# Ledger of designs, part 11: peptides against a protein of PDB entry 3V4L

Target 1, 386 residues: chain A of PDB entry 3V4L
Amino acid sequence: GQPLAKDKVALLIGNMSYWEHPKLKAPLVDVYELTNLLRQLDFKVVSLLDLTEYEMCNAVDEFLLLLDKGVYGLLYYAGHGYENFGNSFMVPVDAPNPYRSENCLCVQNILKLMQEKETGLNVFLLDMCRKRNDYDDTIPILDALKVTANIVFGYATCQGAEAFEIQHSGLANGIFMKFLKDRLLEDKKITVLLDEVAEDMGKCHLTKGRQALEIRSSLSEKRALTDPVQGAPCSAEALVRNLQWAKAHELPESMCLKFQCGVHIQLGFAAEFSNVMIIYTSIVHKPPEIIMCDAYVTDFPLDLDIDPKHANKGTPEETGSYLVSKDLPKHCLYTRLSSLQKLKEHLIFTVCLSYQYSGLEDTVEEKQEVNVGKPLIAKLDMHRGL

## One batch from the design tools (peptide; aimed at target 1 A78 H80 D127)

Design b1_p10_5_s4 (made by RFdiffusion4, then SolubleMPNN; from b1_p10_5, 5 letters changed)
Fold by OpenDDE base, seed 1:
Structure b1_p10_5_s4 (fold): chain B 386 residues (1-386), chain A 10 residues (1-10)
Amino acid sequence: as target 1 above (386 residues)
Amino acid sequence: MTELVSYSTE
């Protein structure tokens, strides 16, 4: 019979805004496009950008809670990384210069924990460099991996080699994602799919002799990313997994704010990623005696590190939101909250209406506090250990 | 101009 997944869960991490290292661009596009493709494949996807070491550890722990017997687990990472002695290390955005294994996440440690969950398939897609870090003298004593015959690594590059992005005048994919995205929906054994991606990458003249896909697999069964999810959740664990995933994707409801002057504002919310939300405001009703009015959002929680200079923009693109702008209402003011994983409390902020009456020179302000609870990933309380 | 940016920090 066709293989069945008990469920399908993916964690996608894209690190680009490094503090002490060169900034990247492609991880933004790659995580977004891969999220949309994996959703078409009935994956439960958590997509996260720009995580610290602590935030990456918590994201992996929450991902491991979603794994169980016969579940398909997929981890994608795009960012800086290295490989020492066959151990792959993902570099967090807060990693020092130079970094060591103690500042980074070891993929083989994550694999060990996934094997303890008796998963049906473990897929790692690692869009990072595999150069040795000579500043890290640590030899990780890896405990012996179990022989589970269900592991697939797709490395964007060969051992000791670099992975690359193509920087153009616009947004572009990394080299690996550029070819992976065109085949990801194919009903093929995952190792056959990745081999076809390797052949397609091998035709790229820009990276020929600099980057080549490496496949490492113990997969003994014909498993594909297209394998159907086994029907209605028959277990308490499957219900919990569905509820946890739903919490991480719950947006605040759109609301209509009414001010004393008779102005009505629509406040709306859109997800760009599991940790990135766009707030948008629009004037939906204005009394004729009010000649000008604008609705600003302000007084955000300090944990979100919102620069007011980047808030309340006339376009999504001016906030750094290039991917979801087509799906947003037009003629709003837009604010991008890019660090929802840092939110410990409820998202409380102020909507400030600035307006002018016909025949009065002075601007009037009215303010309303808005509490939207914990949006998206902030519902998982990734900070419970502090 | 198309530029290749490495994911290496070294």
Scores: peptide ipSAE 0.418, ipTM 0.894, DockQ to the pose 0.860
OpenDDE base, seeds 2, 3, 4, 5: peptide ipSAE 0.393, 0.405, 0.388, 0.407; ipTM 0.892, 0.885, 0.879, 0.889

Design b1_p10_6 (made by RFdiffusion4)
Pose (drawn by RFdiffusion4):
Structure b1_p10_6 (pose): chain A 386 residues (1-386), chain P 10 residues (1-10)
Amino acid sequence: as target 1 above (386 residues)
Amino acid sequence: STELVSRHSE
């Protein structure tokens, strides 16, 4: 009568800043939006931006670790894609020009690994182009798929076609997400809902005849993204899964820093994506003997490769964050730490204080080191092992 | 400015 989910887990990857290929803009916004919608459907969501080939492989491994028998598994990719010989490929940011299947992740490989974990539902939302990579000489000769009648594909475009994004100077949106976001929360069967999305997508003027939604499904059960999760977890296996999930969305505690000069610096942290964290510095207290002072953040782990133009900015928007000043506490210095999947080490940076005393010209510099551990996805140790 | 952009690699 009523289909049930043991759990609902999602992996969303949005690649924009390609090294050898045109940079995209809508992936960040689309990924942010799909996480919020999928969380309303009670999904364990992993949101990641600008992953290399190696980094993309680890995200799949962490996602597979969160899938067991009866778990609904969902994969959303927004970035560069090509389709050769019946296989779909997602292109990582580190991809060379020209690139091949070896440089890329085959979706069919990911699907087989999910079937090995006895998942109740396999949903793939591929928001990418589907043309031939004429440079690709290799044909993977992949093993046949087990007939499981739970595979669902939401291709943003058809084979040999292109998926489009509207790059309006402001926000920038993807076409698939413009029509998906208004319908995703419906209690319809996943295949029916995706078809209703395909109808509204045909009413699109910007993309008519260039992009159409393609649905491929084996699903023989009235399963939906709104189906309920098996109430009380109470199983030992179910508990290990909730810990593994909480292990990736841990944020440092908003700490207060005391300085030898009697100045207080409030240090705040905000989550944007599992890969993205925002630090803010507020000067909470200073003694009367000091009037002039500015707090600035430096000495980040070189693995993160933090650009100075994204750090110590008056507002969060100036750092490139999707989060806005109404979401983040007012008046601090905001700094954006994207690329946490690059952190093998522990997070250590210096909160540097430049200040001046009453009646003196000289400028005094008080540096204090801060160790915030492994925030968010850095806690998963994706670089662990030999 | 507003542009429609493909997610194609060329």

Design b1_p10_6_s1 (made by RFdiffusion4, then SolubleMPNN; from b1_p10_6, 5 letters changed; failed a check: a repeat of another design)
Amino acid sequence: MTELVSYSTD

Design b1_p10_6_s2 (made by RFdiffusion4, then SolubleMPNN; from b1_p10_6, 6 letters changed)
Fold by OpenDDE base, seed 3:
Structure b1_p10_6_s2 (fold): chain B 386 residues (1-386), chain A 10 residues (1-10)
Amino acid sequence: as target 1 above (386 residues)
Amino acid sequence: ETKLVSYSTD
């Protein structure tokens, strides 16, 4: 019979906004598109952008809490990275220049921890460079891996080679995701699917002789990403896992704010990623005596690093939100919170209504504080280790 | 113009 997954869990990390390294673009699109595909495959997906070393460690720890016996685990990473002595290192956004293994996450260490969970399948999709880092002479002493025969690595490139993205005037994928996305939903053994992706990538004239997919597998069983999840959670552990994942994906409820002037504002929330939320405000009622009014969001927690110059935009795209704009209401002011992982406390902010009466030149302001609790990934308290 | 950008830091 077709194998059953006890559950399916994915962690997707896209690092692009590096402090000391070249900025990337494709990880935004790649993580978003892969999230939507894996959700269609009944994966519980945590999708995170622009993580520091500490935040990446915590994201991996939270991912490992979602893993258990017979669970399918998928880790995707897009960003800077390197490979020393067959060990793959994911580079956090706060990594120094030059970085070393002490500043980076070793994928083989994550694999060891996944093997301790007795997972049904371990898939690593590494959309990063595999060049040696000559500034890091550390040879990781890895403990001997267990022979679990359930491991698949899809490397976006060959050993010692580079991974690439396509930059043009619009949104584009990395080279790996460009081909992976077209096949990911196919009911095939994951190694066969990746081999077909390798053939498709091999036809790309842009990357010919520069990037080629490498598959490393010990997978002894016919397992696919399409393998059905075993029915309703029968264990306490499965219930806890489902609740933990659900908490990390719960948006604040939309609110109708009423101001003293009689203006009503709809405050709404949309998830772009597990750590990225769009806030939008719309005027749903305006008294006729008020000729103009706008509802601004302000006074965000300092931990979120919200620049007011990037808040309250007339379009989602002006906030840097190009992916979810079709699913957002029109004629709002939009604010993108891109660092929800940094939120230690409740998300408290101010809605400021600025308005003008007919025949008065002076603007009037009314303010209302809003507490939306911990949105999305902020419910996992990823900062509890500091 | 379509440009390839490496994920290399070098």
Scores: peptide ipSAE 0.455, ipTM 0.923, DockQ to the pose 0.877
OpenDDE base, seeds 1, 2, 4, 5: peptide ipSAE 0.449, 0.445, 0.444, 0.445; ipTM 0.917, 0.919, 0.919, 0.918

Design b1_p10_6_s3 (made by RFdiffusion4, then SolubleMPNN; from b1_p10_6, 4 letters changed)
Fold by OpenDDE base, seed 1:
Structure b1_p10_6_s3 (fold): chain B 386 residues (1-386), chain A 10 residues (1-10)
Amino acid sequence: as target 1 above (386 residues)
Amino acid sequence: MTELVSYSTE
């Protein structure tokens, strides 16, 4: 019979805004496009950008809670990384210069924990460099991996080699994602799919002799990313997994704010990623005696590190939101909250209406506090250990 | 101009 997944869960991490290292661009596009493709494949996807070491550890722990017997687990990472002695290390955005294994996440440690969950398939897609870090003298004593015959690594590059992005005048994919995205929906054994991606990458003249896909697999069964999810959740664990995933994707409801002057504002919310939300405001009703009015959002929680200079923009693109702008209402003011994983409390902020009456020179302000609870990933309380 | 940016920090 066709293989069945008990469920399908993916964690996608894209690190680009490094503090002490060169900034990247492609991880933004790659995580977004891969999220949309994996959703078409009935994956439960958590997509996260720009995580610290602590935030990456918590994201992996929450991902491991979603794994169980016969579940398909997929981890994608795009960012800086290295490989020492066959151990792959993902570099967090807060990693020092130079970094060591103690500042980074070891993929083989994550694999060990996934094997303890008796998963049906473990897929790692690692869009990072595999150069040795000579500043890290640590030899990780890896405990012996179990022989589970269900592991697939797709490395964007060969051992000791670099992975690359193509920087153009616009947004572009990394080299690996550029070819992976065109085949990801194919009903093929995952190792056959990745081999076809390797052949397609091998035709790229820009990276020929600099980057080549490496496949490492113990997969003994014909498993594909297209394998159907086994029907209605028959277990308490499957219900919990569905509820946890739903919490991480719950947006605040759109609301209509009414001010004393008779102005009505629509406040709306859109997800760009599991940790990135766009707030948008629009004037939906204005009394004729009010000649000008604008609705600003302000007084955000300090944990979100919102620069007011980047808030309340006339376009999504001016906030750094290039991917979801087509799906947003037009003629709003837009604010991008890019660090929802840092939110410990409820998202409380102020909507400030600035307006002018016909025949009065002075601007009037009215303010309303808005509490939207914990949006998206902030519902998982990734900070419970502090 | 198309530029290749490495994911290496070294």
Scores: peptide ipSAE 0.418, ipTM 0.894, DockQ to the pose 0.865
OpenDDE base, seeds 2, 3, 4, 5: peptide ipSAE 0.393, 0.405, 0.388, 0.407; ipTM 0.892, 0.885, 0.879, 0.889

Design b1_p10_6_s4 (made by RFdiffusion4, then SolubleMPNN; from b1_p10_6, 5 letters changed)
Fold by OpenDDE base, seed 1:
Structure b1_p10_6_s4 (fold): chain B 386 residues (1-386), chain A 10 residues (1-10)
Amino acid sequence: as target 1 above (386 residues)
Amino acid sequence: MTKLVSYSTE
């Protein structure tokens, strides 16, 4: 019979805004496009950008809670990384210069924990460099991996080699994702799919002799990313997994704010990623005696590190949101909250209406506090250990 | 001009 997944869960991490290292661009596009493709494949996807070491550890722990017997687990990472002695290290955005294994996440440690969950398939897609870090003298004593015959690594590059993005005048994918995205929906054994991606990458003249896809697999069964999810959740664990994933994707409801002057504002919310939300405001009703009015959002929680200079923009693109702008209402003011994983409390902020009456020179302000609870990933309380 | 950017910090 066709293989069945008990469920399908993916964690996608894209690190680009490094503090002490060169900034990247492609991880933004790669995580977004891969999220949309994996959703078409009935994956439960958590998509996260720009995580610290602590935030990456918590994201992996929450991902491991979604794994169980016969579940398909997929981890994608795009960012800086290295490989020492066959151990792959993902570099967090807060990693020092130079970094060591103690500042980074070891993929083989994550694999060990996934094997303890008796998963049906473990897929790692690692869009990072595999150069040795000579500043890290640590030899991780890896405990012996179990022989589970269900592991697939797709490395964007060969051992000791670099992975690359192509920087153009616009947004572009990394080299690996550029070819992976065109085949990801194919009903093929995952190792056969990745081999076809390797052949397609091999035709790229820009990276020929610099980057080549490496496949490492113990997969003994014909498993594909297209394998159907086994029907209605028959277990308490499957119900918990579905509820936990749903919490991480719950947006605040759109609301209509009414001010004393008779102005009505629509406040709306859109997800760009599991940790990135766009707030948008629009004037939906204005009394004729009010000649000008604008609705600003302000007084955000300090944990979100919102620069007011980047808030309340006339376009999504001016906030740094290039991917979801087509799906947003037009003629709004837009604010991008890019660090929802840092939110410990409820998202409380102020909507400030600035307006002018016909025949009065002075601007009037009215303010309303808005509490939207914990949006998206902030519902998982990734900070419960502090 | 097309620029390759490495994911290496070294």
Scores: peptide ipSAE 0.400, ipTM 0.890, DockQ to the pose 0.852
OpenDDE base, seeds 2, 3, 4, 5: peptide ipSAE 0.392, 0.387, 0.369, 0.393; ipTM 0.896, 0.889, 0.878, 0.888

Design b1_p10_7 (made by RFdiffusion4)
Pose (drawn by RFdiffusion4):
Structure b1_p10_7 (pose): chain A 386 residues (1-386), chain P 10 residues (1-10)
Amino acid sequence: as target 1 above (386 residues)
Amino acid sequence: STKLVSRSAS
């Protein structure tokens, strides 16, 4: 009568800043939006931006680790894609020009690994182009798929076609997400809902005859993204899964820093994506003997490759964050730490204090080191092992 | 400015 979910897990990857290929803009916004919608449907969501081939493989491994028998598994990719010989490929940011299947992730490979885990539902939302990579000589000769009647595909465009994004100077949105976001929360069967999305997508003027939604499904059960999760977890296997999930969305505690000169610096942290964290520095207290002082953040782990133009900015928007000043506490210095999947080490940076005493010209520098451990996805140790 | 952009690698 009523289909049930053991758990609902989602992996969302949004690639924008390609090294050898045109950079995209809407992936960041679309990924942010799909996480919020999927969380309302009670999903364990992993949100990641600008992953290399190696990094993309690890995200799939962490996602597969969160899937077991009866778990609804969902994969959303927004970025560059190509389709050769019946296989869909997601292109990582590190991809060379020209690129091949070896440089890319085959979705069919990911699907087989999910079937090996006995998942109740396999939903794939591929928000990418589907043309031939004429340079690809290799044909993967992949093994046949087990007939499981739970596979669902939401291709943003058809084979040989292109998926489009509106790059309006402001926010920038994807076409598939413009029509998906208004309908995703419906209690319809996943295939029916995706078809209703395909109708509204045809009413699109910007994309008519260039992009159409393609649905491929085997699903023989009235399963939906709104189906409920098996109430009390109470199983030992179910507990290990909730810990593995919580292990990736840990944020450092908002600490207060005391300086030898009697100055207090409040250090705040904000989550944007599992891959993205925002630090802010507020000067909470200073003694009367000091009037002039500015707190600045430096000496980040080189693995993260933090550009100076994205750090120590008056507002969060100036760092490139999707989060706005109404979401983040007012008046601090905001700094954006994207690329946490690059952190093998522990997070150590210096909160540097440049200050001046009453009646003196000289400028005094007081540097204090801060170790915040492995925030968010860095805690998963994706680089672990030999 | 507003542009419609393909997610093609080309």

Design b1_p10_7_s1 (made by RFdiffusion4, then SolubleMPNN; from b1_p10_7, 5 letters changed)
Fold by OpenDDE base, seed 3:
Formats: sequence, structure tokens, C-alpha cells
Structure b1_p10_7_s1 (fold): chain B 386 residues (1-386), chain A 10 residues (1-10)
Amino acid sequence: as target 1 above (386 residues)
Amino acid sequence: MTELVSYSPD
């Protein structure tokens, strides 16, 4: 019979906004597109952008809490990385220059922890360089891995080689994701699917002789990403996992704010990623005596590092939100919260209504404080160790 | 030529 997954869980990390390293672009698109594809495959997906070392460790720990016996685990990473002595290191956005293994996450350590969960399948998709870091001579003493025969690595490149994105003026995938996305929904053994992706990528003239997909596997069974999830959660652990995932994806409810002047504002929320939310405000009612009015969001928690210059934009695109803009209402002011993982407390902010009456030159302001609780990933308390 | 950005800083 076709194998069944007890559940399917994916952690997707895209690091772009490096502090001490060249900024990337493709991980934004790659994580978003892969999230949508894996959701069509009934994966529980946590999608995270621009994580520090500490935030990456916590994201992995939370991912490991979602894993259990017979669960399919998929880790995708897009960003800077290196490989020393067959160990793959994912580079956080706060990594120093030069970085070392002590500043990075070792994928083989994550694999060890996944094997302790008795997972049904472990898939690693690593869209990172595999060039040696000559500034790090540390050889990780890894304990012997168990022979679980359920491991697949898809490396975007060969050992000692680089992975690339195409420098484009618009949205573009990285080289690996460009080919992976076209095959990912195919009902094939995951190693066969990745082999077809390798053949497709091998036809790319831009990366010929510079990047080639490498597949490492010990997968003894015919397992596919299309394998159906076993029916209703039949265990307490499965219920807990479902609840934990649901918490990390709960948006605040849309609010209708009523101001004393009689203006009504709709405050809405949209998820771009598990740690990225768009807030939008729209005027839904305006008294005729009010000629102009705008509803600004302000006074955000300091932990979110929100620059007011990037808040309250007339388009989602002006906030840097290009992916979800089609699904947002028009004629709003938009604010992108890109670091929800940093939120320690409830998301409290002010909605400021600025308006003008007909025949008065002076602007009037009214303010309302809004508490929306912990949105999305902020419900997981990823900072509990600080 | 289309420029490629490496996922290595080095």
C-alpha cells in the first residue's frame, strides 16, 4: 500500500537581511512559494524570515516539538551557508564576519534530534553554499547517527561548490527553488523527484559548471511528499501538535474602530510568513463634514524595530510586501511587521486618526490603543530562553 | 550577462 504519514511538518527558513554579509533576495520568494506548495501537500508549515542564531535555535526546537513517531519532517533553508568536513552550517543573519560553527546551526545536529523523534521521513532541502569556511577549523564531534533509513538531503549545490540566485530587478527564485517548485507536487518517491529536479537544473546555462543539485539519501521505503496524512488525530500528542501549529498561525481578528468624530476604521491583519504580518487600515465610514482623514498605526513595541518611515504606506509593495498584495484589500494604509519572533509581550499599538473638518484649516487627531495579543509565531514564545 | 549572487559571502 502507499505509505501513510502520521503527520507532515515543515520548517522553512529564509535568511536575506544579513548584518555583516551580502544581502540576498530570492529566499523571500522561495520560502513563500515553497510554503504554498507544502500546504497543498497537507504539511503543517512554519515559515520564517531573517532569523538570528538564537531565533534559529528556537525555531528548530519548536519544529522538533512538532515531530513524533511516523511524522514526516522537512527542513528547508535558504541563505548563506558553508560545509566543513561533511557538516552543513546554516548562517544566521547576525553571524559575524568571519563566522564560525559556534555562530551557526549544524544540520547534522538537527538530523540527530529528528532521529530521536522516530520520524517517518527526514527531508533536508539546503539552498546554501557548501564551500569550506577556512576561518573555521572546528571539526564537530558528532555522535554516531542511527540507521533509520528515512533520510533525504537535497543540496542546491555540490560539496565545495556555491549556490546562487539570479540578480533580478523583480521577484525571482533562487536557482534550486526555480526547478524544485515545478516538480514538488508530483506523486513520486522524494529521491526520484529530486533526481528529476537535478536533471532540469542541469539544463540551466547560467549555472552550468557552477551549481548542480546533490542528492544524499538512505531512504529504504517508497516515501513521497504526496503521501497522505493518517486520518483524524488519534493521540493526545497529535492533538497537542495540531494545537501548537494552529497557535503559530492564528491572525488577530479584524477590528472595527469607532472614533468620536464618527469615523469608522477597519483594522485588518494578513500573514505573509509565520513571523511577518501586514497590518492594514481602511476608512469604512466618514461623516460628510470631514473632508480628509487618515488612520495611522504607531507606538509599536520596541522589540519589533519598526521604522515609522516604512509604516503606513499607500501600497503593500512600499512596505516590501510583494507576495500577498493581491490578497489584501485596496485603498488602505499598510504596515509590515517583519520580526514577530522578537515580540515578548502582547502586540499593543496606537491607531491615530488624523482628520480635517470642512472649513477648518487645523487637523484634529484622535487615538485608540489596540491590543491584538500575540499574533502568529509570537504565540510560541520563541524568546523564553532570554 | 545575468549576474549571479552567491550564497557564500567569501
Scores: peptide ipSAE 0.359, ipTM 0.864, DockQ to the pose 0.716
OpenDDE base, seeds 1, 2, 4, 5: peptide ipSAE 0.357, 0.342, 0.328, 0.346; ipTM 0.870, 0.860, 0.856, 0.866

Design b1_p10_7_s2 (made by RFdiffusion4, then SolubleMPNN; from b1_p10_7, 4 letters changed; failed a check: a repeat of another design)
Amino acid sequence: MTKLVSYSTD

Design b1_p10_7_s3 (made by RFdiffusion4, then SolubleMPNN; from b1_p10_7, 5 letters changed)
Fold by OpenDDE base, seed 1:
Structure b1_p10_7_s3 (fold): chain B 386 residues (1-386), chain A 10 residues (1-10)
Amino acid sequence: as target 1 above (386 residues)
Amino acid sequence: MTELVSYSTD
């Protein structure tokens, strides 16, 4: 019979905004496009941008809680990385210069923990460099991996080589994602799919002799990303997994705020990623005696590190949101919250209405506090232990 | 112009 997945879960991490290292661009697009493709494949996807070491550890721990016997687990990473002695290290955004293994996440340690969950399939898609880090003299003593015959690595590049993105005048994919996205929905054994991606990437004249896809697999069964999820959740663990994933994707409900002057504001929320939300405000009713009015959001929790210079923009693109702008209402003010994983408390903020009456020179302000609870990934309390 | 940017930090 066709193989069945008990469930399908993916963690996607894109690191771009490094503190001490060169900034990247493609991980934004790659994580977003891969999220949309994996959702069409009935994956439960957690998508995270710009994680610190601590935040990456917690994201992996929460991902491992979603894994169980016969579940398909997929980890995608795009960012800086290195490989020492066949161990792959993902570099967090807060990594020092130079970094060591103690500042980074070892993929083979994650694989060990996934094998303990008796997963049906383990897929790693690593869009990072595989150069040796000569500043890291640590040899990880990895415990012997179990022979599970269900592991697939797709490395964006060969051992000791670099992975690349294409920078154009606009947003573009990394080289690996550019070719992967065109085949990801094909009903093929995952190793056959990746081999076809390797052939397509091999035709790219820009990266010829600089980057080539490497496939490392022990997969003995004909498993595909298209394999159907088993029907109704038969276990308490499957119900918990579904509820935990749903919590990480719950947006605040849209609100209609009414001010004393008779202005009505629509407050709305959109998810760009599991840790990135856009707030938008629009004037839905204005009394005729009010000639001008604007609705600003302010007084965000300090944990979110919101720069007021980037808040309340006339377009989503001015906030740094280029991917979801087509799906947003027009004629709003937009604010992008890019670090929801840092939120320890409820998201409480102020909506400030600034307005002017006909025949009065003075601007009047009214303020209303809004509590939207914990949005998206903030419901998982990824900061537990700080 | 199309530029290739490495994911290397070196």
Scores: peptide ipSAE 0.431, ipTM 0.903, DockQ to the pose 0.864
OpenDDE base, seeds 2, 3, 4, 5: peptide ipSAE 0.410, 0.418, 0.401, 0.415; ipTM 0.899, 0.900, 0.888, 0.901

Design b1_p10_7_s4 (made by RFdiffusion4, then SolubleMPNN; from b1_p10_7, 4 letters changed)
Fold by OpenDDE base, seed 3:
Structure b1_p10_7_s4 (fold): chain B 386 residues (1-386), chain A 10 residues (1-10)
Amino acid sequence: as target 1 above (386 residues)
Amino acid sequence: ETKLVSYSTD
């Protein structure tokens, strides 16, 4: 019979906004598109952008809490990275220049921890460079891996080679995701699917002789990403896992704010990623005596690093939100919170209504504080280790 | 113009 997954869990990390390294673009699109595909495959997906070393460690720890016996685990990473002595290192956004293994996450260490969970399948999709880092002479002493025969690595490139993205005037994928996305939903053994992706990538004239997919597998069983999840959670552990994942994906409820002037504002929330939320405000009622009014969001927690110059935009795209704009209401002011992982406390902010009466030149302001609790990934308290 | 950008830091 077709194998059953006890559950399916994915962690997707896209690092692009590096402090000391070249900025990337494709990880935004790649993580978003892969999230939507894996959700269609009944994966519980945590999708995170622009993580520091500490935040990446915590994201991996939270991912490992979602893993258990017979669970399918998928880790995707897009960003800077390197490979020393067959060990793959994911580079956090706060990594120094030059970085070393002490500043980076070793994928083989994550694999060891996944093997301790007795997972049904371990898939690593590494959309990063595999060049040696000559500034890091550390040879990781890895403990001997267990022979679990359930491991698949899809490397976006060959050993010692580079991974690439396509930059043009619009949104584009990395080279790996460009081909992976077209096949990911196919009911095939994951190694066969990746081999077909390798053939498709091999036809790309842009990357010919520069990037080629490498598959490393010990997978002894016919397992696919399409393998059905075993029915309703029968264990306490499965219930806890489902609740933990659900908490990390719960948006604040939309609110109708009423101001003293009689203006009503709809405050709404949309998830772009597990750590990225769009806030939008719309005027749903305006008294006729008020000729103009706008509802601004302000006074965000300092931990979120919200620049007011990037808040309250007339379009989602002006906030840097190009992916979810079709699913957002029109004629709002939009604010993108891109660092929800940094939120230690409740998300408290101010809605400021600025308005003008007919025949008065002076603007009037009314303010209302809003507490939306911990949105999305902020419910996992990823900062509890500091 | 379509440009390839490496994920290399070098």
Scores: peptide ipSAE 0.455, ipTM 0.923, DockQ to the pose 0.875
OpenDDE base, seeds 1, 2, 4, 5: peptide ipSAE 0.449, 0.445, 0.444, 0.445; ipTM 0.917, 0.919, 0.919, 0.918

